# Peptides against a protein of PDB entry 7PB4, part 128

Target 1, 105 residues: chain A of PDB entry 7PB4
Amino acid sequence: KMLNIKEYKEKLLSTLGEFLEDHFPLPDRSVKKKKKNIQESSVNLITLHEMLEILINRLFDVPHDPYVKISDSFWPPYVELLLRNGIALRHPEDPTRIRLEAFHQ
Target 2, 218 residues: chain B of PDB entry 7PB4
Amino acid sequence: DALQMAVGYFEKGPIKASQNKDKTLEKHLKTVENVAWKNGLASEEIDILLNIALSGKFGNAVNTRILKCMIPATVISEDSVVKAVSWLCVGKCSGSTKVLFYRWLVAMFDFIDRKEQINLLYGFFFASLQDDALCPYVCHLLYLLTKKENVKPFRVRKLLDLQAKMGMQPHLQALLSLYKFFAPALISVSLPVRKKIYFKNSENLWKTALLAVKQRNR

## One batch from the design tools (peptide; made by RFdiffusion4, then SolubleMPNN)

Design b2_p9_6_s4 (from b2_p9_6, 6 letters changed)
Fold by OpenDDE base, seed 4:
Structure b2_p9_6_s4 (fold): chain B 105 residues (1-105), chain C 218 residues (1-218), chain A 9 residues (1-9)
Amino acid sequence: as target 1 above (105 residues)
Amino acid sequence: as target 2 above (218 residues)
Amino acid sequence: SVDIYLKIN
């Protein structure tokens, strides 16, 4: 059963990878390095694919607490996309944590 | 100058110890408003203030006023728009602010210096069509952004489903018509031949200011 | 796979 889940995970991520890259790519941060004060410039954003991978991994690794803390690497539009489409769910008591919803039977 | 001081105030935030916080806030807000409507704002000023308006740093009334005066002197940086969309998704702004932002984005669309990154946000804007309050303005934005490459079967299905749910809305019909133009094979449904594309006049708030901007940049 | 794809699409 675990092997089937891992294979399913890999297949899911592989299938989604191309789609997510094509339709939901990260914007090119041509943010000119110079002005220090824009906090956003120094954080490496992860892809939507990577975000989903993190969520899926957390679900499998820690099924009793499948929530992932939203970091600065999580691009807000991606978070919103996942939440709006019912792919992810916010923790009821901690809005900074989200879990993958689609796989919660 | 007075504008730099005002922008600096909003950027740094209110000094906690000031007894006259509201008076100071109002003074700086009026300064920004006056300059914006008379001369427009520099791209850097818009970058700062737009982020502030959407970050939830200030109250809704202040954010609304700031957003209403995001009038460019020349151009708006597309980076500012990308950052703004990010803030919009954080959920710290009101629904009315979101609507106002999309109205602003449509109104200011021609003043954005580049569209490459905004075009990459197509999928995110498309996802926002599900919001009934945003739908008319998002349709207008998508109408401006849509290229042949964006017209995909799954998006066509979503638009048709949305039409089934919401009815034959003029803004949705306009977008569907554009989709049919780019990919007639994907839309088998006969669309009513509308001679005039109708979108809600989102630009009405800035009409006079935008005319002035265009005149100054000629 | 289909479920996430269907939810996003």
Scores: peptide ipSAE 0.043, ipTM 0.823, DockQ to the pose 0.046; fails the geometry check
Fold by OpenDDE base, seed 1:
Parts: structure tokens; sequence; C-alpha cells
Structure b2_p9_6_s4 (fold): chain B 105 residues (1-105), chain C 218 residues (1-218), chain A 9 residues (1-9)
């Protein structure tokens, strides 16, 4: 059962990744952090792939409450991309929470 | 420097102890406005102030005034624009601020140092076409950004659907005509040959300032 | 290319 879940997770991530890369190319992380000493708390943004992984894991780990709270590590354009493509849905009562949309197989 | 003090004020936020918070705010805001309209702002100053204007740290009136004076001395950093787009998604800014931002982005487009990362946000901008208030300005932005690689069948369908919903808008027709230019096989519909592309004049707010910037950089 | 298209149209 665990192997099937992992394989399904990987397949889902790859399929979603390919789709997003085809329609919505991701900004390059390679903006060299020129350490300008401005202590702006550089919130470490996660990749879209990592965001999807979190959403998938939550769906499997807590299927009765599959919602993830949007953290500062979630780059807002990525969230919007997921929502606009129907990959994720906002919680109806809490817009700070999102879940993976159930892909009807 | 008065400008550095003003920028620092907005960056750090209002000092709790000031009894005259509003007067201090107005003083610094006027300083930024005066410098921006006379000389333009450095890329670093625009980076800081643009972030502040869209973060929701201050009220809508203040944010609007800051955004209106985001006039470059030379260039705008692409990174600043990417950060700004991120704030648009957080929903802490008003609808009017979003409209103003897109107008600003179109007006300042030629002053942005690079377009590579902005081009990667093409899909995000395209999704914003569904907002009636943003649509004219987003069409103009997309008209500036669109490459052959961006013209996909699903986007053509979306534009045609939008046209069916909103009617034959000049800004939509302009974008569709560009799409047809890049991919004529994807657009079978006859587009009216409009001799003049009419986008809403986004530059009107900054026309004088932009002329001054171009003159200084010659 | 886009500039040319804008000028022609």
Amino acid sequence: as target 1 above (105 residues)
Amino acid sequence: as target 2 above (218 residues)
Amino acid sequence: SVDIYLKIN
C-alpha cells in the first residue's frame, strides 16, 4: 500500500509538473542573492514542485482535512497558478488554506 | 539625504512614539514625490517603495501616491517587478491599486532592465484577463510580452471565449491580431482589419515624467 | 519584429 502511494505521488507530481512547465514556465531561482546586507528576512520560498508535494502529502496523510495553510514560503504567484489551473482549491471559509483538487481518474 | 530618510521611514514603518505620525508621513511622502518627478528614483529606491506600496503596510491612499511616483531615474529592476506581482496575489492591495500597477507596468515597460523573468509570468498575466477592470491593461501588457511560443491553442480558446463574453473590445482585438500573426493556423476567425491599435492610454499619468527620463538618459 | 508589426499596423 505504501509503495503504491509513493508511486502515485510521483506520477501525480510529474504529470502536474509537466503540465505547469508546458503552460506556465517557472521563474528561475537563480537570482543570485547578491547579499546586499539589507536584513530583509529573505523568506525561503519553496518551489512549485515542493508546494505540490506538500499538498499531495496532506491529502494522503489527512484525507478528512486535506487543507494546507499558506505559509510565507509559498510564493503567491505559484498559489495563483495552482488555483487558476484547478489544481488547487481554496477552503470555502478560510482563504488562507488550500487543498489539492481531486483529480477524477 | 532627505530622500534616504524618507525611504527609510517607509521601510522601517512609523515610529510608535511620534505624536505627529500623519505630518511625518506626509512630509516623507512629499519628499519622495518631489524627487521622483524631478529626477526619478534609483532602482534600489523603486525596489523598496514598490514593495511597500503593494504590501498593504500603509493605507490605500498612501500606496496609490507611492505607486504613482515610481518613476525611474534610469532603469527598473526586473526583480522588483516580480516581487510586485507576488504582492498582487496576496490580496493585501485594493483593486484600484492593481489597476494602477498594471498601468504603471505598461507605462514603464521599456525601462525594465530585463524581461526574461517577466516573460515566465506570462501565464499569470493571462489569467488576469478575466478581471474586467484589469483586462484592457493586461491585454496591452501581453501585447508587449507575447512571443510565438506563448501562443497556444488553449489561450486562443480563452481569448475567443472572453471576446464572446465581453464583446469585440479593441484591446482584445489587438491581442488576437498578434496571436494570429504568430500562429495563423490557430485563429480561423476573420479579425477586423483595424488600422489603429487602441489601447487605453496608460502612459497619460506619466507622460511628462517619462519624457524627462528619456531626455536625461540621452 | 514586434516593433515593425506595430509600425505597419
Scores: peptide ipSAE 0.014, ipTM 0.612, DockQ to the pose 0.023
Fold by OpenDDE base, seed 3:
Structure b2_p9_6_s4 (fold): chain B 105 residues (1-105), chain C 218 residues (1-218), chain A 9 residues (1-9)
Amino acid sequence: as target 1 above (105 residues)
Amino acid sequence: as target 2 above (218 residues)
Amino acid sequence: SVDIYLKIN
């Protein structure tokens, strides 16, 4: 059962990966212009694919608490995209936590 | 200078101890407005103020006024637009602010220095077509951004579904016509040959300001 | 799989 779930997960992520990369790529962080002062938050943004992977993994690894805390690596447009399309849901009591919805039906 | 002080005020936020917070705010806001409408703002100033307007740091009235005076002296940085879109998605700004932003983005489109990163946001803008309040302006934006590579079967389907839902809107027809131009095989529906693409450009809040910017940069 | 794809589309 675990092998089938992993395979299914991998297939799902693989199929979505190309689509997500083509249609919802991360904006290229403009090159290091040397201007000193803007603490460009060195936060590495993750891809939408990676975000979904995290959500899926959490759902399978911790099904009783499938929520993931939104980190600074989560690009807000991706979070909004997932929420708006009903792919993810916010925790009812903690808006900083989200879960994958698609597999709870 | 007065503008730097005003921008600094908005960036740092109000000092807690000021009894006349509203008066100080108004003073700085007027300074920004005066400079913006007279001379335009530098790209760096727009970067700072645009983010502030969309971050929810201030009230809707203040944010609206700031956004209305985001008039460039020369160019707007594409990075500022990308950051702005990110702020829109955080959900700290009002629906009216979102509408105003898209209107601004369409109005200022030619003044954005580069379009490569904005083009990467195509999917996000396209997703916003479902918002009835945003749809007219998003269609206009997409009309400006759309390349052949963006015209995909699933997007065609979405546009046709949207047309079925909301009717044959001029802004939607304009976008569909462009899609048909790039990919005629994907759109079998006969689109009325509208000679004039009517995006309601007549209500551009910045029309006079933009003419002035173009004249200064000639 | 198809559901996520359909929801994102």
Scores: peptide ipSAE 0.044, ipTM 0.826, DockQ to the pose 0.045; fails the geometry check
Fold by OpenDDE base, seed 5:
Structure b2_p9_6_s4 (fold): chain B 105 residues (1-105), chain C 218 residues (1-218), chain A 9 residues (1-9)
Amino acid sequence: as target 1 above (105 residues)
Amino acid sequence: as target 2 above (218 residues)
Amino acid sequence: SVDIYLKIN
């Protein structure tokens, strides 16, 4: 049973990976590092694929608390994309935490 | 240059030691407004100021005024727009600022130098259709961005669901008509042939300014 | 799986 879940997870991530890379690439931060002290948090943004991977992993690893804390690496448009499409849900008491929506197959 | 000083002020933020912070802020804001409406702003100035307006560094009133004067002298960098979109959902800008941004984006669409990266944000914009305040302006933006490859069955369903919820809205009908043009097999419903496409932002806040920009760049 | 794909696509 565990092997089937891992295989399913890998297949899901692989199938989504190619699509997400093509259609939801990270914006090229070719922002020339002009040294300006704007706290543009030099935080490396993660891809939508990586974000989904984190959410899926959390769901499988900690099913009783499947919520992930939104970090600065989470590009806000991607977070909103997931939420608005019903792919993810915010924690009812903590808006900084999101989980993968259980898709009833 | 007075404009450079003003932009520099907004970039660095208010100096804590200034007794007349509000007067200084207003002076620099008026400088930016005056130059923007008379001559337009350089792409670099728009890059800086647009980021500031959406970052939540200043209050909503200031951010609104900055955003209203994001008028290009020639072009707007696509990178500036992508960066701006990244701020929209951080929760640091007001709902009214988001609406204003989408209105701005539609108004300035033809002045953006490239569209490749913006087109990649199609899914994000489409998701914003669920926001009732944004929906009219997002429909207009999507009308400008939509290609055949963007017209998918799930998006058709979403648009039809929105129509069922909101009724036959002119902006939604415009987008659905475009979808039907690209993929007639996906939209079985008869859409009224509207000769005139109506979008709520037809009353462009920047109409006069944009006419002036176009005249200067002829 | 298909539903996520269908919701993003």
Scores: peptide ipSAE 0.027, ipTM 0.637, DockQ to the pose 0.054; fails the geometry check

Design b2_p9_7_s1 (from b2_p9_7 with V2L E4D)
Fold by OpenDDE base, seed 3:
Structure b2_p9_7_s1 (fold): chain B 105 residues (1-105), chain C 218 residues (1-218), chain A 9 residues (1-9)
Amino acid sequence: as target 1 above (105 residues)
Amino acid sequence: as target 2 above (218 residues)
Amino acid sequence: SLVDLHLSL
């Protein structure tokens, strides 16, 4: 049972990963290396694949509290994409927390 | 400089102590508006003010006025647009502000310094086609952005489904015609041979300002 | 379904 879930997760993440990387890549922030002074918050944005992995892991590891706190590493367009497509849901009382929607229907 | 003081006010926010917060805000807003319409704004000023307009820091009326005066002196930084799209997704701006942003983005498209990162946002813009209020302007933006590599079977299906739902809208037909040009094998549907592409005149709000910008940069 | 995600994305 757990192995099938891991394999399914890996296959899901792999199949989605390529699609998401091709169609929803992160903007290349590398352009701003030159000018010193602006504290561009060096917030390392995670990929949509990594975000989904976090959400899936949380659902399996903590099924009674499957919510992940939105961090500064969560690119807002990705959060919005997941929410708009019903892939994720916001916590009803805490809009800073999201969970993976159970695809099981 | 009056403009620097005005931009600094919007960036730092209102100083707590002034009873006349609204008068001070209006003064600074008028300063930005006057400079923007007369001379245009520097790319750095647009970067700051565009983010402010979309961040939800101020009320919708103020945000709308700021966004309406995002007129470049020369160029708009692509990075400003990428940041702006991020702010749109945070959900702190109104639907009307989102519409205005897409109208602005279409109107100012030629003044954006680079398109490489904006092209990476193609999927996010395409996902916004489902919003009935945004759809006409997003189709126009996608028409400007679409390359052969963006024309995928799943996007063709989504456009055809959207056309089935909304009817043969001029903006959808324009985008579908471009898709058919790049990938004729993906679009079996006979598209009416439209001699003229019709989008909503998004630039109408800025027409005079855009002419002035083009004259200054010639 | 994941297919619906691929279709919705």
Scores: peptide ipSAE 0.031, ipTM 0.840, DockQ to the pose 0.043
Fold by OpenDDE base, seed 5:
Structure b2_p9_7_s1 (fold): chain B 105 residues (1-105), chain C 218 residues (1-218), chain A 9 residues (1-9)
Amino acid sequence: as target 1 above (105 residues)
Amino acid sequence: as target 2 above (218 residues)
Amino acid sequence: SLVDLHLSL
């Protein structure tokens, strides 16, 4: 059972990876290097693939509390994309926490 | 400079100790409005003020007034737009401000210095089509951004489903017509040959200002 | 489904 879940997870992430990178890439921050004065939030943004991996892992590792705290590495457009499409849900009492929904149906 | 002082006020926020906070805010807001409508704003000033307007740092009335005066002297930085889209997704911005932003983005589209990063946001804009208040303006934006590579079967299906839900809207028909132009095999539906593309006039708020900007940059 | 996720994205 656990092996099948891991394989399913890997297959899911692999299948989505190319699609997510093609259609929802991170904005290239390299352009920002020239204008010194904006305190670029030094926060490394993660890919949508990595974000989904975190959400999936949390669901499997902690199914009774499947919520992930939104970090500064979470690009707001990705969070909104997941929420708007019903892929993720906010915690009812803590809007800084989200869980994967698509796998609970 | 009075403008630099005004921008600095919005950036740093109100100093707690000022007894006349509202009068000071109104003074600086009027300074920004006056310069923006008369001369336009520098790209750096727009970068700062646009982020402030969308961050939820101030009330909706102030944010709306700031956003309405985001008129460039020359160009708008693409990076400012990318940051702005990020702020829209944080959820601290009102629905009316989101609509105003998309109207602004369409109106100012030609003044954005580059489109490369904005084109990467295509999927995010497309996801906003399901918002009934945003849909007319997002269709117009997508009409400006759409390339052949963006026309995918899943997006065609979403547009057709949206048309089935809301009917044959002029803005949706314009976008579907563009999709059919790029990928005729994906759209079997006969679209009426409309001689005139009709979008809701987003630029009306800035029409006079945009004419002045175009005259200064000639 | 994976398809629904792919279609929702």
Scores: peptide ipSAE 0.034, ipTM 0.847, DockQ to the pose 0.044
Fold by OpenDDE base, seed 4:
Structure b2_p9_7_s1 (fold): chain B 105 residues (1-105), chain C 218 residues (1-218), chain A 9 residues (1-9)
Amino acid sequence: as target 1 above (105 residues)
Amino acid sequence: as target 2 above (218 residues)
Amino acid sequence: SLVDLHLSL
């Protein structure tokens, strides 16, 4: 049973990975660093695939508290996409935390 | 100059010690409005102010006024739009601000310097079709952005489902007609032959300003 | 469901 869940997870992530890369790619931040000294901490945004992987892993690793804290690496459009499609749910008391909903059905 | 001081005020925020915060804010807002409507704003000024308007840093009334004066002198950077969409998704702006942003984006579409990164946002815009308040403007935006490669079976299904839910909306029909043009095999349903593509609000809030921008850039 | 995710995406 657990192996089938891992395999299913991997297959899901693989299938979703290609789809998400094709349809929801990260914007290319290669906009030329003109020299303005704004320490915009180049927070490396994670892919939507990586975000889903984190959410899935949290659900399996900590099923009693399956919430992931939204980090600066979480691109806001991805968070919104997951929430709007019912893939993720915000924590009722902490809007900075989200869980994977798709597996709680 | 007065504009730089105004932009700097919005960027840095109000200095704590000013007793007359509202008067200072109004002064700077009027400065931005005056320059924007007369001359347009530089791409850098739009970059700063657009993000401020969507960040939730100020109240809805201020954000609305800022967004209404996001009129380019020449061009808008696509990076500003990408950043703006990010702020829009943070959820710190009102629904009315979101609507206004999409109206602005459609109105200013031709003044955006590049479209490559905006085209990458296609899926995110498409996901916003489910918002009834945004749907008319998102359909218009998608009509401007849609390429053949964007027309996928799942998106066709979503549009047809939306049509079933919302009825035959002119903006949705316009987008569906474009989808059928690119991928006729994906849309088996008969679409009414519309002689004229009609998006509500062909008269945008910026009509006069856009005419002036086009005249200055001829 | 994951199917709904795959359908919603």
Scores: peptide ipSAE 0.034, ipTM 0.848, DockQ to the pose 0.044
Fold by OpenDDE base, seed 1:
Structure b2_p9_7_s1 (fold): chain B 105 residues (1-105), chain C 218 residues (1-218), chain A 9 residues (1-9)
Amino acid sequence: as target 1 above (105 residues)
Amino acid sequence: as target 2 above (218 residues)
Amino acid sequence: SLVDLHLSL
C-alpha cells in the first residue's frame, strides 16, 4: 500500500514536473547580482513541483491535519495558481494554511 | 527633494510624530501625482511605489491614486512588474486595484525595459482569463505577449470553453485570431474576419501622459 | 482531478 502511494506520487510529480517547469517557471531573480547594496531578502523560492510535493507529503503523512503553512519560500503566484484551479484549498479559519484537494473524492 | 521625501514616506511609513497623518499623507500623495503627471517617475520610484500600492499597506483609495500616477519618465523595470504580479496574488489589494493594474500594465507595456521575465508569467496571466472583471485586459495583455511557443492545445481548449461560457467577446476573438495565426491547425473553428482588433477601453487613463512621455524621450 | 490540473494549467 505505502509503496504504491509512493510510486504514484513519484509518477505524478515527474509527469507534472516537466509541464510545470515549461509553463510555470520561477522568474530569474539572478540578473541583479552586481549591485552589492540591495539587501533584497534573498528568500529562496521553491519550485511549483516542490510545493506540490510538500502538499502531497503532508496529505499522506498527516491526513487528519493535511494543511501546510505558507512559508516565505512559497511564491504567491504559485499559491494563487493552486487555489484558483482547485488543486489546493485554504484552511477555513487560517488563510495562511493550505491543503491539497483530494482529487479522488 | 520633495519627491524623495514623498516616496520615503510611503516606503518607511508615517513617522510617529505627525499629529495630522491624513494631511501629511495627502501632501505626499499630491507631490507624487504632480511629478508623475508632469515629468514622469524614475524606474526606482515606480518600483517602490508600485509595490506599496499593491501590498495593502494603505487603503484602497490611496492605492488607487498611487497606481494611477505610475507614469514612467523613461522606462519601467520588468522586475517591478514581476514583483507587482506577486503582490496581486497575495490578495491584499482590492479587485478594483487588480483591474487597474492590468489596465496600467497594458498601457505601459511599451515602456517596460525588457519582456523576458514577463513572458515567463504567461501561464499566470492566462489563468486570470476566467476572472470576468480581468478578462478583457488579460486578453489584451496576452495579445501583446503571445508567441508561437505559448499556443498550446490546452490553452486553445480553455479559450474555446471560455468563449462558450462568455460568448463571442471582441477581446477573446482578438486573442483567438492571434492563436490561429500562430497555430492554424489547432483552431478548426471559423473566426469572423474582423477588420479591426478591438479591446475594451482602448482609451486608457494614461493616453495624454504617455504622449507627453514619448515627446520628452524623443 | 490531476487531469483537470493538467488541463487547467
Scores: peptide ipSAE 0.034, ipTM 0.843, DockQ to the pose 0.046

